# Ledger of designs, part 3: peptides against a protein of PDB entry 5VJI

Target 1, 62 residues: chain A of PDB entry 5VJI
Amino acid sequence: NTLVVLHKSGLLEITLKTKELIRQNQATQAELDQLKEQTQMFIEATKSRAPQAWAKLQASLT

## One batch from the design tools (peptide; made by RFdiffusion4, then SolubleMPNN)

Design b2_p23_5_s2
Fold by OpenDDE base, seed 4:
Structure b2_p23_5_s2 (fold): chain B 62 residues (1-62), chain A 23 residues (1-23)
Amino acid sequence: as target 1 above (62 residues)
Amino acid sequence: SAEAQLAAMQAEIQQLEKKIEEL
């Protein structure tokens, strides 16, 4: 079957590796985006001194 | 032979995988 042919040729390995790299890239990007958002909320909290801004930051860290 | 061709293709795939990991 097609799956056996893909496995024997090595194309399955590269396909799975590519999928895993995409997944890892997406996960790392999500972590980076979260850190950026948390940093922005921290900056805003320090500027405004508003309890709501600190509450948002605290919620993001929990 | 077909086996030699397959081995060559597998070696090429290994090089491509390495190249992808280096991106």
Scores: peptide ipSAE 0.042, ipTM 0.536, DockQ to the pose 0.017
Fold by OpenDDE base, seed 1:
Structure b2_p23_5_s2 (fold): chain B 62 residues (1-62), chain A 23 residues (1-23)
Amino acid sequence: as target 1 above (62 residues)
Amino acid sequence: SAEAQLAAMQAEIQQLEKKIEEL
């Protein structure tokens, strides 16, 4: 069957590895987006001197 | 027929894609 052919050719392994790399890239992008958000909250906390802005930052780091 | 063969191949591809997604 086609699955056996894909396995024997090594294309299945390449496909699965590519899928995993895409997943890892998506996870890294999510972490980067979270860091960007945390950075924005840090900037706001430093500008406002308001306790609430620091509380929001602290909550984001948990 | 050639159309029946094409339909069978397309069904096999879709089934393989589903299996790959589940792995």
Scores: peptide ipSAE 0.029, ipTM 0.533, DockQ to the pose 0.013
Fold by OpenDDE base, seed 2:
Structure b2_p23_5_s2 (fold): chain B 62 residues (1-62), chain A 23 residues (1-23)
Amino acid sequence: as target 1 above (62 residues)
Amino acid sequence: SAEAQLAAMQAEIQQLEKKIEEL
């Protein structure tokens, strides 16, 4: 049984941990990208006195 | 020997596990 061999060797643990780290990295990257976008909208809203820029920022924070 | 080779492979696996846990 291949699964038993992988478990006993420790390779299954590595594989599962690697998958979990990839998942966590993807989640963190998504949060980072969202924060970067929100920061850019904040900068634009502060530079422009346009109510549309603030409305766009407010919509992104909901 | 086959036993020594298996032990070496298992040690490498454990090192990789440790390295992954440190990330």
Scores: peptide ipSAE 0.045, ipTM 0.526, DockQ to the pose 0.035
Fold by OpenDDE base, seed 3:
Parts: sequence; structure tokens; C-alpha cells
Structure b2_p23_5_s2 (fold): chain B 62 residues (1-62), chain A 23 residues (1-23)
Amino acid sequence: as target 1 above (62 residues)
Amino acid sequence: SAEAQLAAMQAEIQQLEKKIEEL
């Protein structure tokens, strides 16, 4: 059984740790992307002065 | 021995785990 071999060798531990770090990196990247999008909406709202742009920004912050 | 080889491999894995955690 491949899983048993991986567990006994210790490679399963490193694999699981790597997967967790990838997950954390992806979560942090998603937060960063959200902040970038919110920043862009703020910039567009300030440029356009259109009520719709401010409404979109407000909706993104809730 | 096979046990010594396994112990050496496990020690290497632990070093790699430490390196990954430090990234």
C-alpha cells in the first residue's frame, strides 16, 4: 500500500505540510486579490464620480 | 541495515520539512 509506505517513510508528513502551506498561500493570495479589486473600485469611483461606482465599492466592503 | 537506511531517510525528510516551514 503506497499510503503505508509514505507514512512509514515520513514523506506523508512533508506532503501534508506542503499541502497546508499551499492552502495558506492560496488563502492569502485570495485576500490580496480582493484588496486589489477593492482598491481598483475605489480608484474608479473617484474618477467617474458616478453613483453606481460608489455603490459597487460599498457592496464589496460588506 | 534497512533500519539504518530508514532512519537516515527519515532524518533527511525532517530536514526538508524544516526547510519548507522556513519558506
Scores: peptide ipSAE 0.045, ipTM 0.539, DockQ to the pose 0.016

Design b2_p23_7_s3
Fold by OpenDDE base, seed 5:
Structure b2_p23_7_s3 (fold): chain B 62 residues (1-62), chain A 23 residues (1-23)
Amino acid sequence: as target 1 above (62 residues)
Amino acid sequence: SEALKKALEQIEEQTKRIQERLA
């Protein structure tokens, strides 16, 4: 059957590894996006010194 | 194939480095 052929050819292992790497990449991208957002809010808070800007930054760090 | 396997290993290494930097 298809599963046996995929296993013996090594394609199943490659497919499963690819899916895992995609998952890890998505998780890393989410963390990177969060860091970018926090960095931007920090820069804006520093520039404006507005209390509301610091409040936004603080909320993002929870 | 071996070439595809090596490519996946390289992506894994890159991802690991990024995760270590973010942690």
Scores: peptide ipSAE 0.053, ipTM 0.629, DockQ to the pose 0.047
Fold by OpenDDE base, seed 1:
Structure b2_p23_7_s3 (fold): chain B 62 residues (1-62), chain A 23 residues (1-23)
Amino acid sequence: as target 1 above (62 residues)
Amino acid sequence: SEALKKALEQIEEQTKRIQERLA
């Protein structure tokens, strides 16, 4: 069947590897985005010195 | 990353081999 052909050709392996790389990239990107957000909150807290900004930052670090 | 680069290179090589088989 088609699945067997894909497996034997090596295309299935390539597809699965690509999917895994995409997954890893997405996970890393998510972590980076979180760090960026936290960094921005930190910057805002230091600039404004407003208690609300620090509270927001603190909440993000829980 | 370097790891990603190498992985993609391997995929390219595998793809090339498949293409050669189909030719």
Scores: peptide ipSAE 0.026, ipTM 0.523, DockQ to the pose 0.022
Fold by OpenDDE base, seed 2:
Structure b2_p23_7_s3 (fold): chain B 62 residues (1-62), chain A 23 residues (1-23)
Amino acid sequence: as target 1 above (62 residues)
Amino acid sequence: SEALKKALEQIEEQTKRIQERLA
C-alpha cells in the first residue's frame, strides 16, 4: 500500500505540513496586502483634505 | 526527503517574516 509506505517514510507528514504552511502563508499574505492598502488610504486621506478620502478610509477599517 | 525538509523550512521562515511585518 502506497499510503502506508508514504506514512512510514515520513514523506506524508512533510507533505501535509507543507500544504498547511502554504495555506497559512497565503492567509498572512492576504492580511498584509490589506494592511498595505489601508496604509495607502490613510496616507491619501492625510494628504488630501477631501472628505471622501476620509470616508473611504473609514469604510476600509470596518 | 532532505530537499523537502529544506523547502518546508523555507516556507516556515517566509511565513514568520510576513507575520512579524504584520504585527
Scores: peptide ipSAE 0.060, ipTM 0.636, DockQ to the pose 0.046
Fold by OpenDDE base, seed 3:
Structure b2_p23_7_s3 (fold): chain B 62 residues (1-62), chain A 23 residues (1-23)
Amino acid sequence: as target 1 above (62 residues)
Amino acid sequence: SEALKKALEQIEEQTKRIQERLA
């Protein structure tokens, strides 16, 4: 069957490895996005000097 | 496919570099 052919050819392993790499990449990207958001909130807090902006930043760090 | 294996290796390397930058 198709599954057996995929397994014997090595394509199944490649497919599964691809899925795992995508998962890891997405996790890393999420961390990067979080850092970018925190950085942006920090920048906004420094610009506005409003307590609300600092409160938002503090909330993001906790 | 050797080409696919090489592509996956490249993605893995890129992911590792990003993770190292975050660490």
Scores: peptide ipSAE 0.052, ipTM 0.633, DockQ to the pose 0.047

## One batch from the design tools (peptide; made by RFdiffusion4, then SolubleMPNN)

Design b2_p26_2_s2
Fold by OpenDDE base, seed 3:
Structure b2_p26_2_s2 (fold): chain B 62 residues (1-62), chain A 26 residues (1-26)
Amino acid sequence: as target 1 above (62 residues)
Amino acid sequence: DEELKKKQEELEQLLEQIEKQKQELA
């Protein structure tokens, strides 16, 4: 059957590892996107004297 | 990012099919 063939060939292990690597890549990308958003809020806060901009930044860092 | 996401979904579907076949044999 397909499962036995995949296991014997080593492709099952490669498939599972590939799935995990994709998951890790997505997690890292999500962290990067969050950092980009925080950076934008920081830039906006530094340009503004409005306390709301700093409050928004502080909320994003929790 | 969308291409990688699609590949993940395809891989998950293949694994689900394999798991289904495993259960049918048990």
Scores: peptide ipSAE 0.051, ipTM 0.547, DockQ to the pose 0.019
Fold by OpenDDE base, seed 5:
Order: structure tokens, then sequence, then C-alpha cells
Structure b2_p26_2_s2 (fold): chain B 62 residues (1-62), chain A 26 residues (1-26)
């Protein structure tokens, strides 16, 4: 039985932990990508002085 | 990101197989 062998060897716990770490890494990367996008909108807003750029930034933060 | 995604998919498939076997024993 694969489940019994994996459990007794400790590989089941390692496999589950690895899956969770991969998921957390993906979630963190998504947050970083969002922050990078928001930072870019902030830079554009400061350069253009256009109300539309500030509105886009505000919309991303809400 | 693609390599990590592939590894996650492989792990998910393995876990699904384990869960299926667990259900067959119940």
Amino acid sequence: as target 1 above (62 residues)
Amino acid sequence: DEELKKKQEELEQLLEQIEKQKQELA
C-alpha cells in the first residue's frame, strides 16, 4: 500500500510540506507582482501629474 | 515559475492517487 509506505518512511509529510511551500511561494510571487504594478502606477502618477493616473493607482489600492 | 508549477501539479497528482487508494480501502 503506497499510503502506508509513504507514511512510515516520512515521505508523506515531506511531500505535503513541499506542496504547501510551493503554494506559498506562488502566493508571495503574486503579491510581489501586484506591488510592482502598484509601484509603476505610482511612478507614472508622479511624472504625468494627470488625475487619471492617480485614479488608477487609487483603484488598485482599494 | 513554470518549473515550480509543474512540480506542484506532479505533487497534486500523486496526492490525488493516494487519496483514491485511501478511499478504496474504506
Scores: peptide ipSAE 0.053, ipTM 0.549, DockQ to the pose 0.019
Fold by OpenDDE base, seed 4:
Structure b2_p26_2_s2 (fold): chain B 62 residues (1-62), chain A 26 residues (1-26)
Amino acid sequence: as target 1 above (62 residues)
Amino acid sequence: DEELKKKQEELEQLLEQIEKQKQELA
């Protein structure tokens, strides 16, 4: 069966590790996306005299 | 082994997905 083939070939361990790496990468990407969004809000806040832009940034950091 | 070959292809697809995500992080 599939499980036996994967185990005997060593692909099971590699596949599981690969899936874990994908998961970790996805998590890191999500954090990066959040940081990018926060950075954009920061840029907008620095360009704006409106306190609303800073309020949005502050809200994003909490 | 055809079954092994299929699993190798699945692994290659996973590796490709990882590589794609790595590029998105850059």
Scores: peptide ipSAE 0.040, ipTM 0.545, DockQ to the pose 0.019
Fold by OpenDDE base, seed 1:
Structure b2_p26_2_s2 (fold): chain B 62 residues (1-62), chain A 26 residues (1-26)
Amino acid sequence: as target 1 above (62 residues)
Amino acid sequence: DEELKKKQEELEQLLEQIEKQKQELA
């Protein structure tokens, strides 16, 4: 059957590893996006000197 | 068999690219 063929060819292991790497990539991308957002909020806070911008930044760091 | 071999190579290349991207983003 298809499962046996995939197992014997090594494609099953590669598929499972691919899924794990995709998951790790997505997690890393999410961390990067969060850092980018925090950086942007920091820049806006420093430019505006508005308490609201600092409050937004502080909330994002929790 | 040859077709499976080709698909395996394609997936291995994809894994390498994903790993490279992960390292670049980290």
Scores: peptide ipSAE 0.034, ipTM 0.534, DockQ to the pose 0.020

Design b2_p26_7_s1
Fold by OpenDDE base, seed 5:
Structure b2_p26_7_s1 (fold): chain B 62 residues (1-62), chain A 26 residues (1-26)
Amino acid sequence: as target 1 above (62 residues)
Amino acid sequence: MQQKLQEEKKKLQEQLKAAEEKLKAQ
């Protein structure tokens, strides 16, 4: 049984762990990208003093 | 990267399956 061989060799565990680490890295990257965008909107809102820029920032946070 | 890992896993599984079939055929 191929699955039994993969399990006994430890390759299954390594593969699953690596897959999970990749997933976590992707999630962290998405959060970072969102934070960068929100930071940019905050900078623009602060510079422009325009209510529209603050409304855009508020919409991104909710 | 994730896709490459899945492809590598699939390749290894196919190789092991082929080895098992070859062993059964002996």
Scores: peptide ipSAE 0.066, ipTM 0.610, DockQ to the pose 0.010
Fold by OpenDDE base, seed 3:
Structure b2_p26_7_s1 (fold): chain B 62 residues (1-62), chain A 26 residues (1-26)
Amino acid sequence: as target 1 above (62 residues)
Amino acid sequence: MQQKLQEEKKKLQEQLKAAEEKLKAQ
């Protein structure tokens, strides 16, 4: 059984931990991208007199 | 041969720990 060999060698632990770190990195990157987008919308709303810019920001925060 | 594999495994585990600590610090 390949799974037993991978477990006993310690490669399974490394593989699973690597996959989890990749997943966590992707989640953190998504949060960062969302914050960047919200920051950009905030900057645009503060520069603009257009109610639409504030509405767009409000929609992103809900 | 076996000792070299254990050393490599240890090195990889230390790298994963360092990556985890780096991600945790973000």
Scores: peptide ipSAE 0.030, ipTM 0.484, DockQ to the pose 0.025
Fold by OpenDDE base, seed 4:
Structure b2_p26_7_s1 (fold): chain B 62 residues (1-62), chain A 26 residues (1-26)
Amino acid sequence: as target 1 above (62 residues)
Amino acid sequence: MQQKLQEEKKKLQEQLKAAEEKLKAQ
């Protein structure tokens, strides 16, 4: 059984851990992208004083 | 040969752990 061999060699553990690290990296990148977008909306809201810009920012925070 | 493979496995596991800790520290 190939799965048993992979488990006994420890390659399965390494593979699963690598997959988890990739997932965590993707999640962190998504949070960073969201923060960048929120920061940009905040900057635009403060510059324009337009109610629509504040509404967009509020929608992003809810 | 088996001992070297076990050492390499341990090194890779330590590198993965270090990468995880680095990601948590971001």
Scores: peptide ipSAE 0.030, ipTM 0.477, DockQ to the pose 0.025
Fold by OpenDDE base, seed 2:
Structure b2_p26_7_s1 (fold): chain B 62 residues (1-62), chain A 26 residues (1-26)
Amino acid sequence: as target 1 above (62 residues)
Amino acid sequence: MQQKLQEEKKKLQEQLKAAEEKLKAQ
């Protein structure tokens, strides 16, 4: 049974940890991307007197 | 980085499966 062999070799633990690290990395990357987007919207809002730019930023924070 | 880690994991699993099958065939 491949699962038993993986467990005995320690590779199951490594595999599960790897999956969790991938998941965490994806979550962190999504947070970074969101922060980058919010930062860009903030920059645009500060450069513009347009209420729409601030409204867009506000919408991104909710 | 993620893809490389997945590829390495897949490779290790395939190697282990191949080793298991070789052992069963003996």
Scores: peptide ipSAE 0.073, ipTM 0.585, DockQ to the pose 0.012

## One batch from the design tools (peptide; made by RFdiffusion4, then SolubleMPNN)

Design b2_p27_2_s3
Fold by OpenDDE base, seed 5:
Structure b2_p27_2_s3 (fold): chain B 62 residues (1-62), chain A 27 residues (1-27)
Amino acid sequence: as target 1 above (62 residues)
Amino acid sequence: NEEALKKVKEILEKTEEELRKAQEKLA
């Protein structure tokens, strides 16, 4: 049985920990992508006098 | 990340299936 072998060898714990680390990495990357998008909207808002750019930024932060 | 995660999930899926079969034989 694969479960028994993985458990006795210690690989089960490593496998589960690896899965969690990969998940956390994906979540962190998603947050970074969101921050990058918000930063871009902020830059565009500062360059434009159009209130629409600020409205878009505000909507992303709420 | 996606490929590594897929491999890990595959191992877990196989492990869970074998565990399920073993438990069913005990019932």
Scores: peptide ipSAE 0.047, ipTM 0.597, DockQ to the pose 0.035
Fold by OpenDDE base, seed 2:
Order: sequence, then C-alpha cells, then structure tokens
Structure b2_p27_2_s3 (fold): chain B 62 residues (1-62), chain A 27 residues (1-27)
Amino acid sequence: as target 1 above (62 residues)
Amino acid sequence: NEEALKKVKEILEKTEEELRKAQEKLA
C-alpha cells in the first residue's frame, strides 16, 4: 500500500517532517503577529497620555 | 503553508485509509 511504499522510499519521513515544519511555521507566525500587536500598542501608549493605552499594553503582556 | 498542509494531510489521510482497509482485510 501507499504507506509501505512511502516508508521504503523515505518519503514518509519527509512528509511527516514537512507537516511538523508547517505547524512550527504557523506557531512562529502567530508569535510574530503577537509581537507586532504588542509593538503597536506600545507605540500607541507612547503617543498618548491616557492611562488606558498603557493598561491595554500591560494586559497584553501578562 | 495552507495549501502545502492540505496536500500533506491529504496524503496522510489516504495512506491511513489504505492501511486501515488492508489491515481489516487481513484480520
């Protein structure tokens, strides 16, 4: 069957590794997006004297 | 990434189904 053929050819390992790499890439992208959002909140906080902006930033970091 | 993931998942899904059918036939 396909599984046996994939295993014998080494493609099963590649397929599984590819799946894992895609997952890791998605996780890394999510972390990057979070950092970008936090950076934006920081920028807004520095531009404002409103304590609400700083509170929002603090909440995002906890 | 999504398209690549879909392709990989499709391969795995088909492979697993084939394996299951083969195992059931031998059981």
Scores: peptide ipSAE 0.048, ipTM 0.605, DockQ to the pose 0.036
Fold by OpenDDE base, seed 3:
Structure b2_p27_2_s3 (fold): chain B 62 residues (1-62), chain A 27 residues (1-27)
Amino acid sequence: as target 1 above (62 residues)
Amino acid sequence: NEEALKKVKEILEKTEEELRKAQEKLA
């Protein structure tokens, strides 16, 4: 079956490792996206004297 | 990433299904 073939060929280990690498990449991408959002809020806060803009930024950093 | 993940998941799903069937035959 597929499991036996994958195991003997070494592809099972590669498949599992690939799965983990994809997961790590997704996590890193999520962190990057969060940083981008925080950067945008920071830019908007610096342009505005509205206290809600700074409050929004502060909330995103917690 | 999404396509690669999908392919990996498909392989694992098929593998798990075949393993399940084999186990059921032994039970």
Scores: peptide ipSAE 0.049, ipTM 0.598, DockQ to the pose 0.036
Fold by OpenDDE base, seed 4:
Structure b2_p27_2_s3 (fold): chain B 62 residues (1-62), chain A 27 residues (1-27)
Amino acid sequence: as target 1 above (62 residues)
Amino acid sequence: NEEALKKVKEILEKTEEELRKAQEKLA
């Protein structure tokens, strides 16, 4: 069956490793997106004298 | 990434299904 063939050929390990790497990549990308958003809020907070901007940033960091 | 993940998952799904069927025959 496919499992036996994949195992003997070494492709099973590669497939599993690839899956994990893709997952890690997705997680890292999500973190980067969050950081970008937080950075934008930080920039807006520094430009604004309104406490609401800082409150929004603070909420994002908690 | 999404397409690659889809392909990997597809391979795993088929593999797991075949394994399940094989195990059921042995049981």
Scores: peptide ipSAE 0.047, ipTM 0.600, DockQ to the pose 0.035

Design b2_p27_5_s3
Fold by OpenDDE base, seed 2:
Structure b2_p27_5_s3 (fold): chain B 62 residues (1-62), chain A 27 residues (1-27)
Amino acid sequence: as target 1 above (62 residues)
Amino acid sequence: SEEEERKRKEEEELQQLIEELKKKQEE
């Protein structure tokens, strides 16, 4: 049984844990990218008196 | 046979590990 061999060697557990770590890394990266975008919109909103820049920022936070 | 019973037990332990890791991914 190939799956039993992978389990006994520890490679299956490592593989499944690695998949979870990749998923978490991808989620964290997406949150970081969103924060970077929100920061840029905030900078633009503070430079502009145009209500459209603030509306765009508000839309990104909801 | 004793060998078949051992293999069945090993498969059940593997299934439990998979379900535990799936649960952690859903959290």
Scores: peptide ipSAE 0.083, ipTM 0.614, DockQ to the pose 0.000
Fold by OpenDDE base, seed 4:
Structure b2_p27_5_s3 (fold): chain B 62 residues (1-62), chain A 27 residues (1-27)
Amino acid sequence: as target 1 above (62 residues)
Amino acid sequence: SEEEERKRKEEEELQQLIEELKKKQEE
């Protein structure tokens, strides 16, 4: 049984743990990207002084 | 057979490990 061999070798555990770490990394990256986007909207709001830009920023923070 | 029982036990242990890791991923 190949799957049993993978388990006994520890490779399966490493593989599954690696998948979890990838997932966590992706989640952290998504949060970082969101923060970057919010920062950009803040910059645009301060530059344009347009009510729409402030509304867009506010919507992103809720 | 004894071999079949051993294989079944090994598969159950593997399934338990998978479920434990899945649980950690869901947390």
Scores: peptide ipSAE 0.085, ipTM 0.614, DockQ to the pose 0.000
Fold by OpenDDE base, seed 1:
Structure b2_p27_5_s3 (fold): chain B 62 residues (1-62), chain A 27 residues (1-27)
Amino acid sequence: as target 1 above (62 residues)
Amino acid sequence: SEEEERKRKEEEELQQLIEELKKKQEE
C-alpha cells in the first residue's frame, strides 16, 4: 500500500503540512498586501486633507 | 487475518491524519 508507506515514512504528513503552510503563507501575504494598501491610503489622506481621501480610506477599512 | 487487521488499522490511522490536516486547512 503506497499510501501506508508514505504515511509511515512521514512524507505524506510533510506534504500535507507543506500545502497548508503554503495556503497560510498566501493568506498572510494577502493580508499584508491589504495592510500596505490601507497604509498608502492613510498616507495620502494625511497629505491631502481631502475628505475624499479619508472617505476612501474609511471605505477600505469597512 | 492479522495482516489484514494491521493493514486496516494503518489505513484508519492514515484517514484520521488526513482528516485532521484537512480540518486545520479549513481553520
Scores: peptide ipSAE 0.088, ipTM 0.616, DockQ to the pose 0.000; fails the geometry check
Fold by OpenDDE base, seed 5:
Structure b2_p27_5_s3 (fold): chain B 62 residues (1-62), chain A 27 residues (1-27)
Amino acid sequence: as target 1 above (62 residues)
Amino acid sequence: SEEEERKRKEEEELQQLIEELKKKQEE
């Protein structure tokens, strides 16, 4: 039984855990990218003093 | 047979591991 051999060697557990870590890393990276975008919109809003820039920022936070 | 029983137990342990990892992925 190939699956039994993979389980006993620990390779299956490592593979499945690695796939989960990749998924978590991708989710965390997406949150980080969103925060970076929101930060940039905040910077632009403070520089331009334009109501539309503040509205864009507010829409991104909802 | 004893060999068949051992194989069944090993397959059950494998299924439990897969289910635990799937549960963590869904959280």
Scores: peptide ipSAE 0.084, ipTM 0.611, DockQ to the pose 0.000

Design b2_p27_6_s4
Fold by OpenDDE base, seed 5:
Structure b2_p27_6_s4 (fold): chain B 62 residues (1-62), chain A 27 residues (1-27)
Amino acid sequence: as target 1 above (62 residues)
Amino acid sequence: NTEELKKVLEEVEEEIKKQLEELRKQQ
């Protein structure tokens, strides 16, 4: 059957590994996007004397 | 590209699921 052929050819292992790499890439990208947003809020907070910017940053870190 | 690869992977996954279901029905 197709599953046996995929397993014996090594294509199944490659497919599963590729799927995992895509998942890890997506997770890492989401973490980077969150860090970029937090960094931007930190920059805005340092430029502002308004407590609202620091409150917004604090809320993002919870 | 990544989107085309995702489609190919999805097709392979669906074929694997189909074959597993067929094997279960034969048990």
Scores: peptide ipSAE 0.029, ipTM 0.505, DockQ to the pose 0.035
Fold by OpenDDE base, seed 3:
Structure b2_p27_6_s4 (fold): chain B 62 residues (1-62), chain A 27 residues (1-27)
Amino acid sequence: as target 1 above (62 residues)
Amino acid sequence: NTEELKKVLEEVEEEIKKQLEELRKQQ
């Protein structure tokens, strides 16, 4: 069948590896986005006298 | 020809889903 041909050609391995790399990249990007947001909240908290900004940052870390 | 291509894609997608699920179970 097609899957057997795909496996024997090595394309299945490449496809699966590519999908895994995409997944890992997406996970890393999500962590970076979270860190960027936390950094922004930290910057805003340091500039603000509002305790709510610190509370928001604290909530994001828990 | 389009139907054959759809079948190929479906087989690949199902195998990818299977492998990804197995990887999730290993976590």
Scores: peptide ipSAE 0.030, ipTM 0.499, DockQ to the pose 0.069
Fold by OpenDDE base, seed 2:
Structure b2_p27_6_s4 (fold): chain B 62 residues (1-62), chain A 27 residues (1-27)
Amino acid sequence: as target 1 above (62 residues)
Amino acid sequence: NTEELKKVLEEVEEEIKKQLEELRKQQ
């Protein structure tokens, strides 16, 4: 059985750990992208006197 | 048999390498 061989060789643990690291990296990248977007909205709000720009930023923080 | 075991291990090693490369591309 391939799974038994994979487990006994220790490669199952490595494979599962690698998949988890990929998942964590994807989650961190998503958070980073969100922060970049929020930062851009903040910059735009500081340049604008329009209350709508601040409302847009506030909505993104929820 | 030993030859079949070697093939399975090789396939798993290649899959791990592929996954690590994908991780690097995402960084």
Scores: peptide ipSAE 0.031, ipTM 0.508, DockQ to the pose 0.805
Fold by OpenDDE base, seed 1:
Structure b2_p27_6_s4 (fold): chain B 62 residues (1-62), chain A 27 residues (1-27)
Amino acid sequence: as target 1 above (62 residues)
Amino acid sequence: NTEELKKVLEEVEEEIKKQLEELRKQQ
């Protein structure tokens, strides 16, 4: 059957692995985007010295 | 049959290529 052919060809494993890699990449990208945003808020907080900027940064870490 | 299997394999290959390309675009 089709599933047996996909399994024996290795394409099933590649397909499943590719899907998982995409998922992991998306998760990592989201973490990077969050870190980038937090970094920007940190930079702004250090520049302004305003409590509101630090509060914004603090909120992003929660 | 063999022709049906060939078509399925082709579709899977193309989908894998597509997914890999999307992965590369996300990087």
Scores: peptide ipSAE 0.031, ipTM 0.513, DockQ to the pose 0.820

